Peptides against a protein of PDB entry 6UG1. Designs and how they scored, part 83

Target 1, 304 residues: chain A of PDB entry 6UG1
Amino acid sequence: SNEERKRRKYFHMLYLVCLMVHGFIRNEWINSKRLSRKLSNLVPEKVFELLHPQKDEELPLRSTRKLLDGLKKCMELWQKHWKITKKYDNVGLYMRTWKEIEMSANNKRKFKTLKRSDFLRAVSKGHGDPDISVQGFVAMLRACNVNARLIMSCQPPDFTNMKIDTSLNGNNAYKDMVKYPIFWCEVWDKFSKKWITVDPVNLKTIEQVRLHSKLAPKGVACCERNMLRYVIAYDRKYGCRDVTRRYAQWMNSKVRKRRITKDDFGEKWFRKVITALHHRKRTKIDDYEDQYFFQRDESEGIPD
Target 2, 301 residues: chain A of PDB entry 6UG1 as posed
Amino acid sequence: SNEERKRRKYFHMLYLVCLMVHGFIRNEWINSKRLSRKLSNLVPEKVFELLHPQKDEELPLRSTRKLLDGLKKCMELWQKHWKITKKYDNEGLYMRTWKEIEMSANNKRKFKTLKRSDFLRAVSKGHGDPDISVQGFVAMLRACNVNARLIMSCQPPDFTNMKIDTSLNAYKDMVKYPIFWCEVWDKFSKKWITVDPVNLKTIEQVRLHSKLAPKGVACCERNMLRYVIAYDRKYGCRDVTRRYAQWMNSKVRKRRITKDDFGEKWFRKVITALHHRKRTKIDDYEDQYFFRRDESEGIPD

## One batch from the design tools (peptide; aimed at target 1 R7 Y10 S104)

Design b2_p30_5_s2 (made by RFdiffusion4, then SolubleMPNN; from b2_p30_5, 11 letters changed)
Fold by OpenDDE base, seed 5:
Structure b2_p30_5_s2 (fold): chain B 304 residues (1-304), chain A 30 residues (1-30)
Amino acid sequence: as target 1 above (304 residues)
Amino acid sequence: MEKYRELVYSVLEETEDFEEDLEHALRLIE
C-alpha cells in the first residue's frame, strides 16, 4: 500500500539516523587518550617514520609509496594484536529485512549495549567483532598522528523493497553477509591530496580508489545485507561527511535510487542529519574531496 | 544508552509522533 511505502521510508530514515549516531559515538570512543597511549606502543619507530614520510619534492609519489608501506605494516601489526575475532550476534549492523524488523518489535530482547569501558577493553586486548577491530585500527593510526577516518557503510532497511516477506533463506547467509565490510578506514594522503582506503580486517586491502572500490559489495547474495548507499566518514575532529561517491561507481544511475536523497525532501533532510553530526569547520581537505566528488559525478554522466 | 538517545533525538527535529519506532530502531542498533 501507499501507507506501507511511507512507513518503510520513515523507518528507514529513523534507522539511518540511529546508525549514523552509532558511528559518531564509536568515533568518539576511539579518540580515548588512554587507548591512544596503549595503541601507539604497537607501532615501532620505523613504521611511524613510514607513516610520516618527508615530502619528496621531485616525485611526491615516493612519499605516497612510503605512506602505503607504513599502512601495510600497520595492518600486519594489527593482525598480530587482534587475538579473537568474534562473530556478529545475528546480523550485527548489516541490513535487516522488513520481516526481521517486524519480528523484532514483538521480541523485547534485551540487547546488551556495549559500554564504552567494554569497548576500550576489547580493543586493548584485541578481542571483539570485526567492527570493533576496524575501529581499534583507526584508533591506532590516530595514536600515531595519522589523519585516519572511520568509515561506516550504513545499512538501513531497503525502503525500495516493497515485498511483504523479505526473509533470506540462504544456507551461506552469514558468509555472504560478511564478505564485504561495514566499517573500514580512510587515511589522508597529504602528498596526492586524496583519501587512501584501508580495510585492515576483512579484505585486508589498501587501495587508492579511482572509479571503483574492492569494498563495494558485488553479487546478489552479498548485496542482500550490504547495499552501498550511505558511506559516512567520521574524522578525528568529529567531522561527518558523506563519502558514498568515492565507493559508488554508479552513484547517479543506481545508488541514488536506493537513497532517501533521491528526492529534494530527502536530500534536505539528509543534509540536516549530516550537519548535525558535523562538529568541525571546513578544511582544505574537504575542498579537495568535494572537487574529487564533482569530477566523479561529471565523469559518470547522467544515466541515459 | 542515554547519550545515544540524546544524540538521536537532537538530530531528529521531529520525534514526537515516532518515539516507539525510534526506540525500536535504537534497540536494534545498540
Scores: peptide ipSAE 0.409, ipTM 0.901, DockQ to the pose 0.603
OpenDDE base, seeds 1, 2, 3, 4: peptide ipSAE 0.172, 0.402, 0.402, 0.398; ipTM 0.794, 0.898, 0.899, 0.898; seed 1 fails the geometry check

Design b2_p30_5_s3 (made by RFdiffusion4, then SolubleMPNN; from b2_p30_5, 12 letters changed)
Fold by OpenDDE base, seed 2:
Structure b2_p30_5_s3 (fold): chain B 304 residues (1-304), chain A 30 residues (1-30)
Amino acid sequence: as target 1 above (304 residues)
Amino acid sequence: MEVYKRLVYSVLEKTEDTEELLEHALRLIE
């Protein structure tokens, strides 16, 4: 019905706000000074030096290569620190079906909310789910004074799906779900003036995204619970930015149709949400990023 | 709850069901 369409759109918006606030709160938690002091001790001086290379005036690419090598070594150090990767409880922050949402309304199961103290302990011990692990990795990089962002792929229910029965079929549902991450890291490369994408946990990859990312879900089964729609970046200074354009190959033709921002009302609304979560002044880094997004929009062209 | 309520109510029209829907969403996220 039209009423059900309105209801699903409203719940999508509400759920998206809650996800974005969750990401904001986790970003505050990883800024813990106590955690920072502990995690900085995981990084040897030689690796710290690679994270902070001098600018090579002759060949700036050499400085970027040192940073990339430092980040690779940090991923290796993080793997040594992380002892236990727990499975997600149910689907974690992956996308729920409408049926699962409706059924969950009836099941007032008190989920045990993860407290800040429990999170900090989990990161400190290296025991937790993949999301906690990624968030801890971002904390370690921040502890080394690296400009690292927490990235969250927000998975609100698909308001464009008007099917009543949205039950997912298949024994491999969990494996397909976790094939691509929900959380990852970005690191500012001051030499190339670009964000470097780092997935320390799932794909264990470092990439300099040009046109497409390895982190973008591909295939029907993977996209059922992980649709690239709202990739939000949280920085160490409580900045909040939509970085979906980086990871979307087909932003205009495909991704936009699945976002609240498909119309002017949704665009204005989503900007209000971002603004409410953005607690810092604009910087030159934001200018370089916006220029990159502009170039990506021009290069995609207008969908026919 | 309060941080979520503050933002939700600042960006969404409040309906009779908004609080219940928010509590439901939070049970799925937190």
Scores: peptide ipSAE 0.682, ipTM 0.970, DockQ to the pose 0.882
OpenDDE base, seeds 1, 3, 4, 5: peptide ipSAE 0.427, 0.350, 0.386, 0.361; ipTM 0.905, 0.886, 0.894, 0.891

Design b2_p30_5_s4 (made by RFdiffusion4, then SolubleMPNN; from b2_p30_5, 15 letters changed)
Fold by OpenDDE base, seed 1:
Structure b2_p30_5_s4 (fold): chain B 304 residues (1-304), chain A 30 residues (1-30)
Amino acid sequence: as target 1 above (304 residues)
Amino acid sequence: METYRKLVYSVLEETEDTEKDLEHALRLIE
């Protein structure tokens, strides 16, 4: 019905705000000075030096290569630190079906909210789900004075799905769900003036995204619970930015149709949400990033 | 919960239906 369409759109918007606020709060928690002091001790001096290379004036690419090597070693160090990877409770922050949402309304189960103290303890011990692990990795890089962002792929329910029953059957549903991450890291390369993508936990990959990312979900089964629509970046200075354009090959032709920003009302609303979560002044880094997004938008073209 | 409410209501109008739906959404995320 038209009413059900309106309800699903509204609930999508509400759920999206809650997810984006969750990312904001987790980004604040990983800025903990106590956690920073503990995590800096995981990084040897030689690795710290690789994270902070001198600018090679002859070949800036050499400096980028040192940074990439430092990030690789940080991923290896993080794997040694992380002792227990817990499974997600149910589907974690992956996309729920409308049926699962309706069924959850009836189940007044007190979900055990993870407190800040419990999060900091989990990261410090290396015990938790993959999301906590990624968030802790970002905290470690920030502890080493690296300009690292927490990236969150927000998975609100699909308001474009008007099917009544979207029950996802099968034991493989969890494996397909976790094939691609919801959280990852970006690191600013001051030499190339680009963000480096780092998935320390799931795919264990480092990318300099040009046109395509390995982190973009592929295949029907993987996209059922992980649909790339809202990739939000949270920086160490409480900046909040939509970075979906980096990871979406087909932003205009495919991704936009599944976003609230498909219409002018949704675009204005979503800008208000970003503005409310963006607690810093604009920087030259934002200018370089916006220029890259512009070039990516021009190269895709307007869909016919 | 309070931090979520404050940030959500900075962007969305507070209504009785919004509060119920917010509590529902938060139970799914928290």
Scores: peptide ipSAE 0.429, ipTM 0.896, DockQ to the pose 0.766
OpenDDE base, seeds 2, 3, 4, 5: peptide ipSAE 0.401, 0.421, 0.403, 0.403; ipTM 0.888, 0.891, 0.890, 0.888

Design b2_p30_6 (made by RFdiffusion4)
Pose (drawn by RFdiffusion4):
Structure b2_p30_6 (pose): chain A 301 residues (1-169, 173-304), chain P 30 residues (1-30)
Amino acid sequence: as target 2 above (301 residues)
Amino acid sequence: EVYEKVLKEADLEVKPEEKDMYEDVLNRLH
């Protein structure tokens, strides 16, 4: 019914707001001073110097390379620090079906509250699922004074799914691509470097294509790329989906609430509500990348 | 408090019909 259609659109908006705010608060917890100081001693002087390379006037590229080596070394040592990698209970934060949600609302059960202290204890011990692991990795980079963003792929239920049944054909297929990952600024190449230290264990300077965007019909059942939100050290919140969307104006726009005007205005209200800093020059360099990327997409196939 | 503030700024309210679903979302996130 058209009524159920409207409800799905609203609940989608509601769930999305909650997810984005969770990203906002979790990013705050990541900045914890007590935790940052402990995680900093995990980084040797050699690697620390690689993470803060000297300006190389003749060839800025060499500085970028040193940072990449440093990022690689950090990924490696984080693989060692993280001793226990749990499985997501049930579905984690991957996209759920309307049926699944309706049923979760029905069954109230018992839920162990988490809170901030428990998160900190888990990151310091090295116990957690991949979300906690990558978030902790970002906290470590920040303790070393690197401009690290936390990236979250918000996976609210699909408001474009009109079906009354909503059934699907696997765990391994869900976890192929991450919900959380990291970006780090390169002041020499003036670009954001994408880092996934937990799932794909890769570092990529995304230009026009990214390894992180999910592919194949089976894998996209639980992970439909729509809202890629970046949170930074100074409490910025930016929609970074353009970096990770091969067909933003075609394929992805149909799945986002921003397709109509009311939707874009509303979404902007939330982003602004979550962006608690003023514009820096880096924001401009990023907007320039996005503009060029937006104009290079062209006609679809 | 942060959820309530952002929902207010986003011009959204929790409907009684969806209250149980909202509580489930909060339980999943926390």

Design b2_p30_6_s1 (made by RFdiffusion4, then SolubleMPNN; from b2_p30_6, 18 letters changed)
Fold by OpenDDE base, seed 1:
Structure b2_p30_6_s1 (fold): chain B 304 residues (1-304), chain A 30 residues (1-30)
Amino acid sequence: as target 1 above (304 residues)
Amino acid sequence: SILEEVLKKSELEIEEEDKDYFNYILNLLN
């Protein structure tokens, strides 16, 4: 019905706000000075120097290569630190079906909220789910004075799915779900004036995204619980930015149709949400990023 | 809270019938 469509949009919007607020709170937690001091000790001086290369005036790409090597070594150091990767409870922050939402509304299950103290302990010990691990990796890079962002692929329920029963039954459902990450890292390359994508936990990859990312979910089974729609970046200065354009090859033709921002109302609303979560002044880094997004929109063209 | 601030600035209200559910979701997330 039209009423059901309105209700699903409403739930999508509220769920999206809750997810984006979660990302914001986790981004605050990883700025802990106590955690920073502990995590900086995981990074040897030689790796720190690679993270902070001098500008090569002859070939700036050499400086980028040093940074990439430093980031690779940081991923290796992080794997050594991380002792226990816990499975997600149920589906974690992956997309729920409408049926699962209805069932959860009826079942007042007491879930134990992860407190800040428990999170900091989990990161410090190297014990937690993949999301905590990624968040801890971002904290380690920030502890080394790297301009690292926490990236979150927000998975609100699909308001475009009007099917009543979307029960996802299958023995491989968890494997397909976790094939692509919800959280990852971006690192500012001051030499190339670009964000470097880092997945330290799931795919264990470093990318300089041009047109597409390996982190973008592919295949029906993976997209059931991980649909690339809202990729939000949280920086160390409490900036919040929509970076979906980086990871979406087909932003205009495919991704927009599944976002609240498909219409003017949703676009204006979502800008208000981003603005409410963006607690810093604009920087020249934002200008370079916006220029990159503009070029990506032009290169995709208008969908026929 | 940061949630209340975002809801207010985005002009999005939680319907009374859904408060329990979103409190549950918030407790899962935060």
Scores: peptide ipSAE 0.691, ipTM 0.964, DockQ to the pose 0.738
OpenDDE base, seeds 2, 3, 4, 5: peptide ipSAE 0.690, 0.690, 0.690, 0.689; ipTM 0.963, 0.964, 0.964, 0.963

Design b2_p30_6_s2 (made by RFdiffusion4, then SolubleMPNN; from b2_p30_6, 16 letters changed)
Fold by OpenDDE base, seed 1:
Structure b2_p30_6_s2 (fold): chain B 304 residues (1-304), chain A 30 residues (1-30)
Amino acid sequence: as target 1 above (304 residues)
Amino acid sequence: DVLEEVLKKADLEILPEDEDYFQYILDLLY
């Protein structure tokens, strides 16, 4: 019905706000000075120097290569630090079906919320789920004075899915779900004026995204619980930005149709949410990023 | 609360009929 469509949009919006606020809170927690002091000790001086290369005036690409090598070594150091990767409880922050949401309202299951103290302890010990691990990796880079963002792929329920029963097949569902991350890192390259994508935990990859990312879910089974729609970036100064354009090859033709921002109302509404979470002034980094997004929109074109 | 502030700025209210669903989301995230 039209009413069911409105209801699903409402729940999508509410769920999206909750997810985006969760990302904001986790981004605040990883700015912990106590955690920063502990995590900085994981990074040897030689790796710190690679993270902070001098500008090569002859070939700026050499400086980017040093940064990339530093990030690779940080990813290796992080894997040595991380002792226990816990499975997600149920589906973690991956996308729920409408049926799962309806069933959950009826089940007063007290989910045990992870407190800030427990999170900081988990990161410090290297014990937690993949999301905690990624968040801790961002904290380690920030502890080394790297301009690292926490990236969250927000997975609200699909308001475009009007099917009543979406029974997901059980046995391979978890493997397909966790094939692509929900959280990752971006690092500012001051030499190339670009964000570097880092997945330290899942795919263990570093990318300079041009047109597409390996982090973008592919295949029906993977997209059931991980649809690339809302990729939100949280920086160390409490900036909040929609960076979906970086990871979406087909933003205009495919991704936009699955977002609340498919219409003018949804675009204005989503801008209010981003603005509410954006607690810093605009910088030249934002200008370079917006220019990159503009070029990506022009290169994709308007879908016919 | 950051959530309440963002909901307010987003002109998004939790309907009383949906409190149980919202509480589920809160219990999941917070």
Scores: peptide ipSAE 0.619, ipTM 0.940, DockQ to the pose 0.826
OpenDDE base, seeds 2, 3, 4, 5: peptide ipSAE 0.624, 0.607, 0.617, 0.615; ipTM 0.946, 0.935, 0.940, 0.942; seeds 2, 4, 5 fail the geometry check

Design b2_p30_6_s3 (made by RFdiffusion4, then SolubleMPNN; from b2_p30_6, 16 letters changed)
Fold by OpenDDE base, seed 2:
Structure b2_p30_6_s3 (fold): chain B 304 residues (1-304), chain A 30 residues (1-30)
Amino acid sequence: as target 1 above (304 residues)
Amino acid sequence: DVLEEVLKKSELEIEEEDKDRFEYILNLLN
């Protein structure tokens, strides 16, 4: 019905706000000074120097290569630190079906909320789910004075799915769900004026995204619980930015149709949400990023 | 509360019928 469509949009918006607030709270927790002091000790001086290369005036690419090597070594150090990767409870922050949401209201299961103290202990010990591990990696980079962002792929229920029964075929193995990450890292490259994408846990990859990312879900089975729609970046200064354009090859033709921002009402609303979560002034880094997004929009063109 | 602030600034009111679902989501996420 038209009513059910309105209800699903509304619930999608509500769920999206909750997810974005979760990302904000986790971004605050990883700014812990106590955690920072502990995680900085994991990075030896030689790796710290690679993270902070001098500007090569002759060939800025040499400085970028040093930074990339430093980030690779940080991923290796992080793997040594991380002792136990726990499975997600149920589906974690992956996308739920409408049926799962409807049925969840009946399940008074008291979820054990992860407290800040428990999170900090988990990161410090190297024991937790993949999301905690990524968040801890971002904390380690921030402890080394690297401008690292926490990236979250927000997975609200698909309001474009109007099926009554949205039960997934039972064969959606946990493996297909977790094939692509929900959380990752971005690092500012001051030499190339670009964000470097880092997945330290899932794919264990470093990318300089041009047109497409390896982190973008591909294939039907993977996309059922992980749709690239809302990729939100949380920086060390409590900036909040929509960076979906970086990871979406087909933003205008495909991704926009699955977002609340497909219409003017949803666009205005989503801007209010971003503005509410954005607690810093604009910087020159934001200008370079917006210029990159503009160029990506022009290069994609308007879908015919 | 960050959530309350975002809801207020986005002018998104929680419908009474969705309060239980909202609490469930909050308990899942936070």
Scores: peptide ipSAE 0.653, ipTM 0.955, DockQ to the pose 0.836
OpenDDE base, seeds 1, 3, 4, 5: peptide ipSAE 0.632, 0.645, 0.650, 0.649; ipTM 0.951, 0.954, 0.955, 0.954

Design b2_p30_6_s4 (made by RFdiffusion4, then SolubleMPNN; from b2_p30_6, 16 letters changed)
Fold by OpenDDE base, seed 1:
Structure b2_p30_6_s4 (fold): chain B 304 residues (1-304), chain A 30 residues (1-30)
Amino acid sequence: as target 1 above (304 residues)
Amino acid sequence: SVLEEVLKKSELEIEEEDKDRFEYLLNLLN
């Protein structure tokens, strides 16, 4: 019905706000000064120097290469630090079906919310789920004074899916679900004036995204619980930005149709949410990023 | 809370019928 469509949009919006707030809170937690001091000790001076290369005036690309090498070494150091990767409880922050959402209202199971103290302990010990691990990696880079963002691919229920019964298959479903990350990192390259994408945990890859990312889910099974729709960036100064355009090859033709921002009301509403979570002034980095997004929109063209 | 502030600034009200689902989401996410 039209009413059911409205209700699914509403619940999608509510779920999206909760996810975006979760990302904001985790981004605050990883700014812990106590955690920062512990994590900075994981990074040797030689790796710190690679993270902060001097500007090569002859070839700025050499400075970017040093930064990339430093980030690679940081990923290796992080793998050594991280002792226990826990499985997600159920589906973690991956997309739930509408049936799972409806059934969840009936299951008053007290989920144990992870407290800030427990999170900080988990990161410090190297024990936790992949999301905690990524968040800890961002904290380590921030501890090394790297301008690192926490990236979250928000997975609200698909309001465009009007099917009630999406029974997702059992054991293979978890492997397909976790094939692509929900959380990753971006690092500002001051030399190229671009964000570098870093997945330290799942794919263990570093990308300079041009048209598409390896982090974008591909295939039906992987997209059932991980649809690239809302990729939100949280910076060390509590900036919040929609960076979906970076990771979406087909933002205008495909991704937009599955976002609340497909219409003017949803666009205005989502802008209010982003504005509410954005606690810093605009910077030249935002200007370079917006210019890149503009160029990506022009290059995609208008969908036929 | 950050959530209440975002809900208020986005003018998104929680319907009475969704309070239990919202409490579940809060317990899951926050």
Scores: peptide ipSAE 0.643, ipTM 0.943, DockQ to the pose 0.814
OpenDDE base, seeds 2, 3, 4, 5: peptide ipSAE 0.641, 0.632, 0.638, 0.632; ipTM 0.944, 0.934, 0.942, 0.934; seed 3 fails the geometry check

Design b2_p30_7 (made by RFdiffusion4)
Pose (drawn by RFdiffusion4):
Structure b2_p30_7 (pose): chain A 301 residues (1-169, 173-304), chain P 30 residues (1-30)
Amino acid sequence: as target 2 above (301 residues)
Amino acid sequence: EGEEILEELVEELEKEFPDVKVPEEMLEFV
């Protein structure tokens, strides 16, 4: 019914707002001073110097390379620090079906509250699922004074799914791509470097294609790329989906609430509500990348 | 701060959709 269609659109907007805000608060917890000081002693002087390379006037590229080596070394040592990698209970934060949600609302059960202290304890011990692990990795980079963003792929239920049944054909297929990952700024190449230290264990300087964007019909059942939100040290919130969307104006726009005008205005209202800093020059360099990327997409196939 | 922002945004979202009736169980879920 057209009524159920409207409810799905509303609930999608509601769940999305909640997810984005959770990203906002989790990013706050990541900045905890007490935790940052402990995680900083995990980084040797050698690697620390690689994370803060000297300006190389003749060839800025060498500085970028040193940072990449540093990022690689950090990924490695984080693989060692993180001793216990849990499975997501049930579905984690991956996209759920309308049927699954309706049924979760029905069954109230018992839910162990988490709170901030428990998160900190888990990151310091090295116990947690991949979300906690990558988030802790970002906290470590921040304790070393690197401009690290937390990236979250918000996966609200699909408001474009009109079906009354909503059934699907696997765990391994869900976890192929991450919900959380990291970006680090390169002041020499003036670009954001994408880092996934937990799932794909890769570092990529995304230009026109990214390894992180999910592929294949089966894998996209639980992970439909729509809202890639970046949170930074100074409490910025930016929609970074353009970096990770091969066909943004075609494939992805149909799946976002921003396809109509009311949707874009509303979405902007939330981003602004979550962006608690003023514009820096880095924001401009990023907008320039997005503009060029937006104009290079062209006609679809 | 994030909780206050969420409450304000939820109240504004409800004003934008006064004719939409969502089951209370689904609202509690979130």

Design b2_p30_7_s1 (made by RFdiffusion4, then SolubleMPNN; from b2_p30_7, 11 letters changed)
Fold by OpenDDE base, seed 1:
Structure b2_p30_7_s1 (fold): chain B 304 residues (1-304), chain A 30 residues (1-30)
Amino acid sequence: as target 1 above (304 residues)
Amino acid sequence: MGEEILKKLIEELEKEFPDVKIPKKLLDLL
């Protein structure tokens, strides 16, 4: 019905707002001065120097290579720090089915929201789910004065799925769900004027995204709970930016059709949400990023 | 800060969808 379409659009928007604010709150928590002091001690001076290379005037690529080596060593240090990776409770922040949403609305189960104190303790001990681990890694890089963003792939329910019964059955569903991350890191490369993508926990990869990312979900089973639609970047200065264009190969042809921003109403609404979460002035870094997104839109073209 | 932003954004969303009752319990999911 038209009513069920309106209802699904509403719940999509509601979950999207809640998820985006969750990312904002976690980004605030990882700016903790107490946590920063503890996590900076995990990074030896030699690794800190690699994170802050001198500009090579002859070959700026040498400076980028040092930064990449520093980031690789930081991932290795983070793996040594992280002792226990907990499974997600249920589906974590992965996409729920419409049936699961209806069942959850009926259930009196108080979700135990993780408190800030518990989060800081979890990161400091190296005990938590993969999301806490990634968030802690971003905190460690920020503690080393690296311009690191927290990235969140927001997974609201699919308002374009009009099927009633998508019961995702079976033990394999968890493995397929967690195959790709929900949270990762981006690091600003001041030499190449680009964001470097870092997944320290799941795929344990560093990439310089040009046309496609390894972090973009592929295959039917993985896309059931992880659809790349809203990739939100939270920086150390409380900036909030939609960076979906970086990770979406087919933004215009495929991804846009699955976003609330497919129509003018949804676009205006989503811009208000981004604006409400964006607490800094524009910088030259944003100009370089927007130029890259523009070039990616031109290179993809408009689908016929 | 984040909780206040969330409250405002939800209140705005409710105004755009007056016929859609939010199950209050869904806000406890996040």
Scores: peptide ipSAE 0.433, ipTM 0.885, DockQ to the pose 0.569
OpenDDE base, seeds 2, 3, 4, 5: peptide ipSAE 0.424, 0.430, 0.426, 0.422; ipTM 0.882, 0.885, 0.883, 0.884

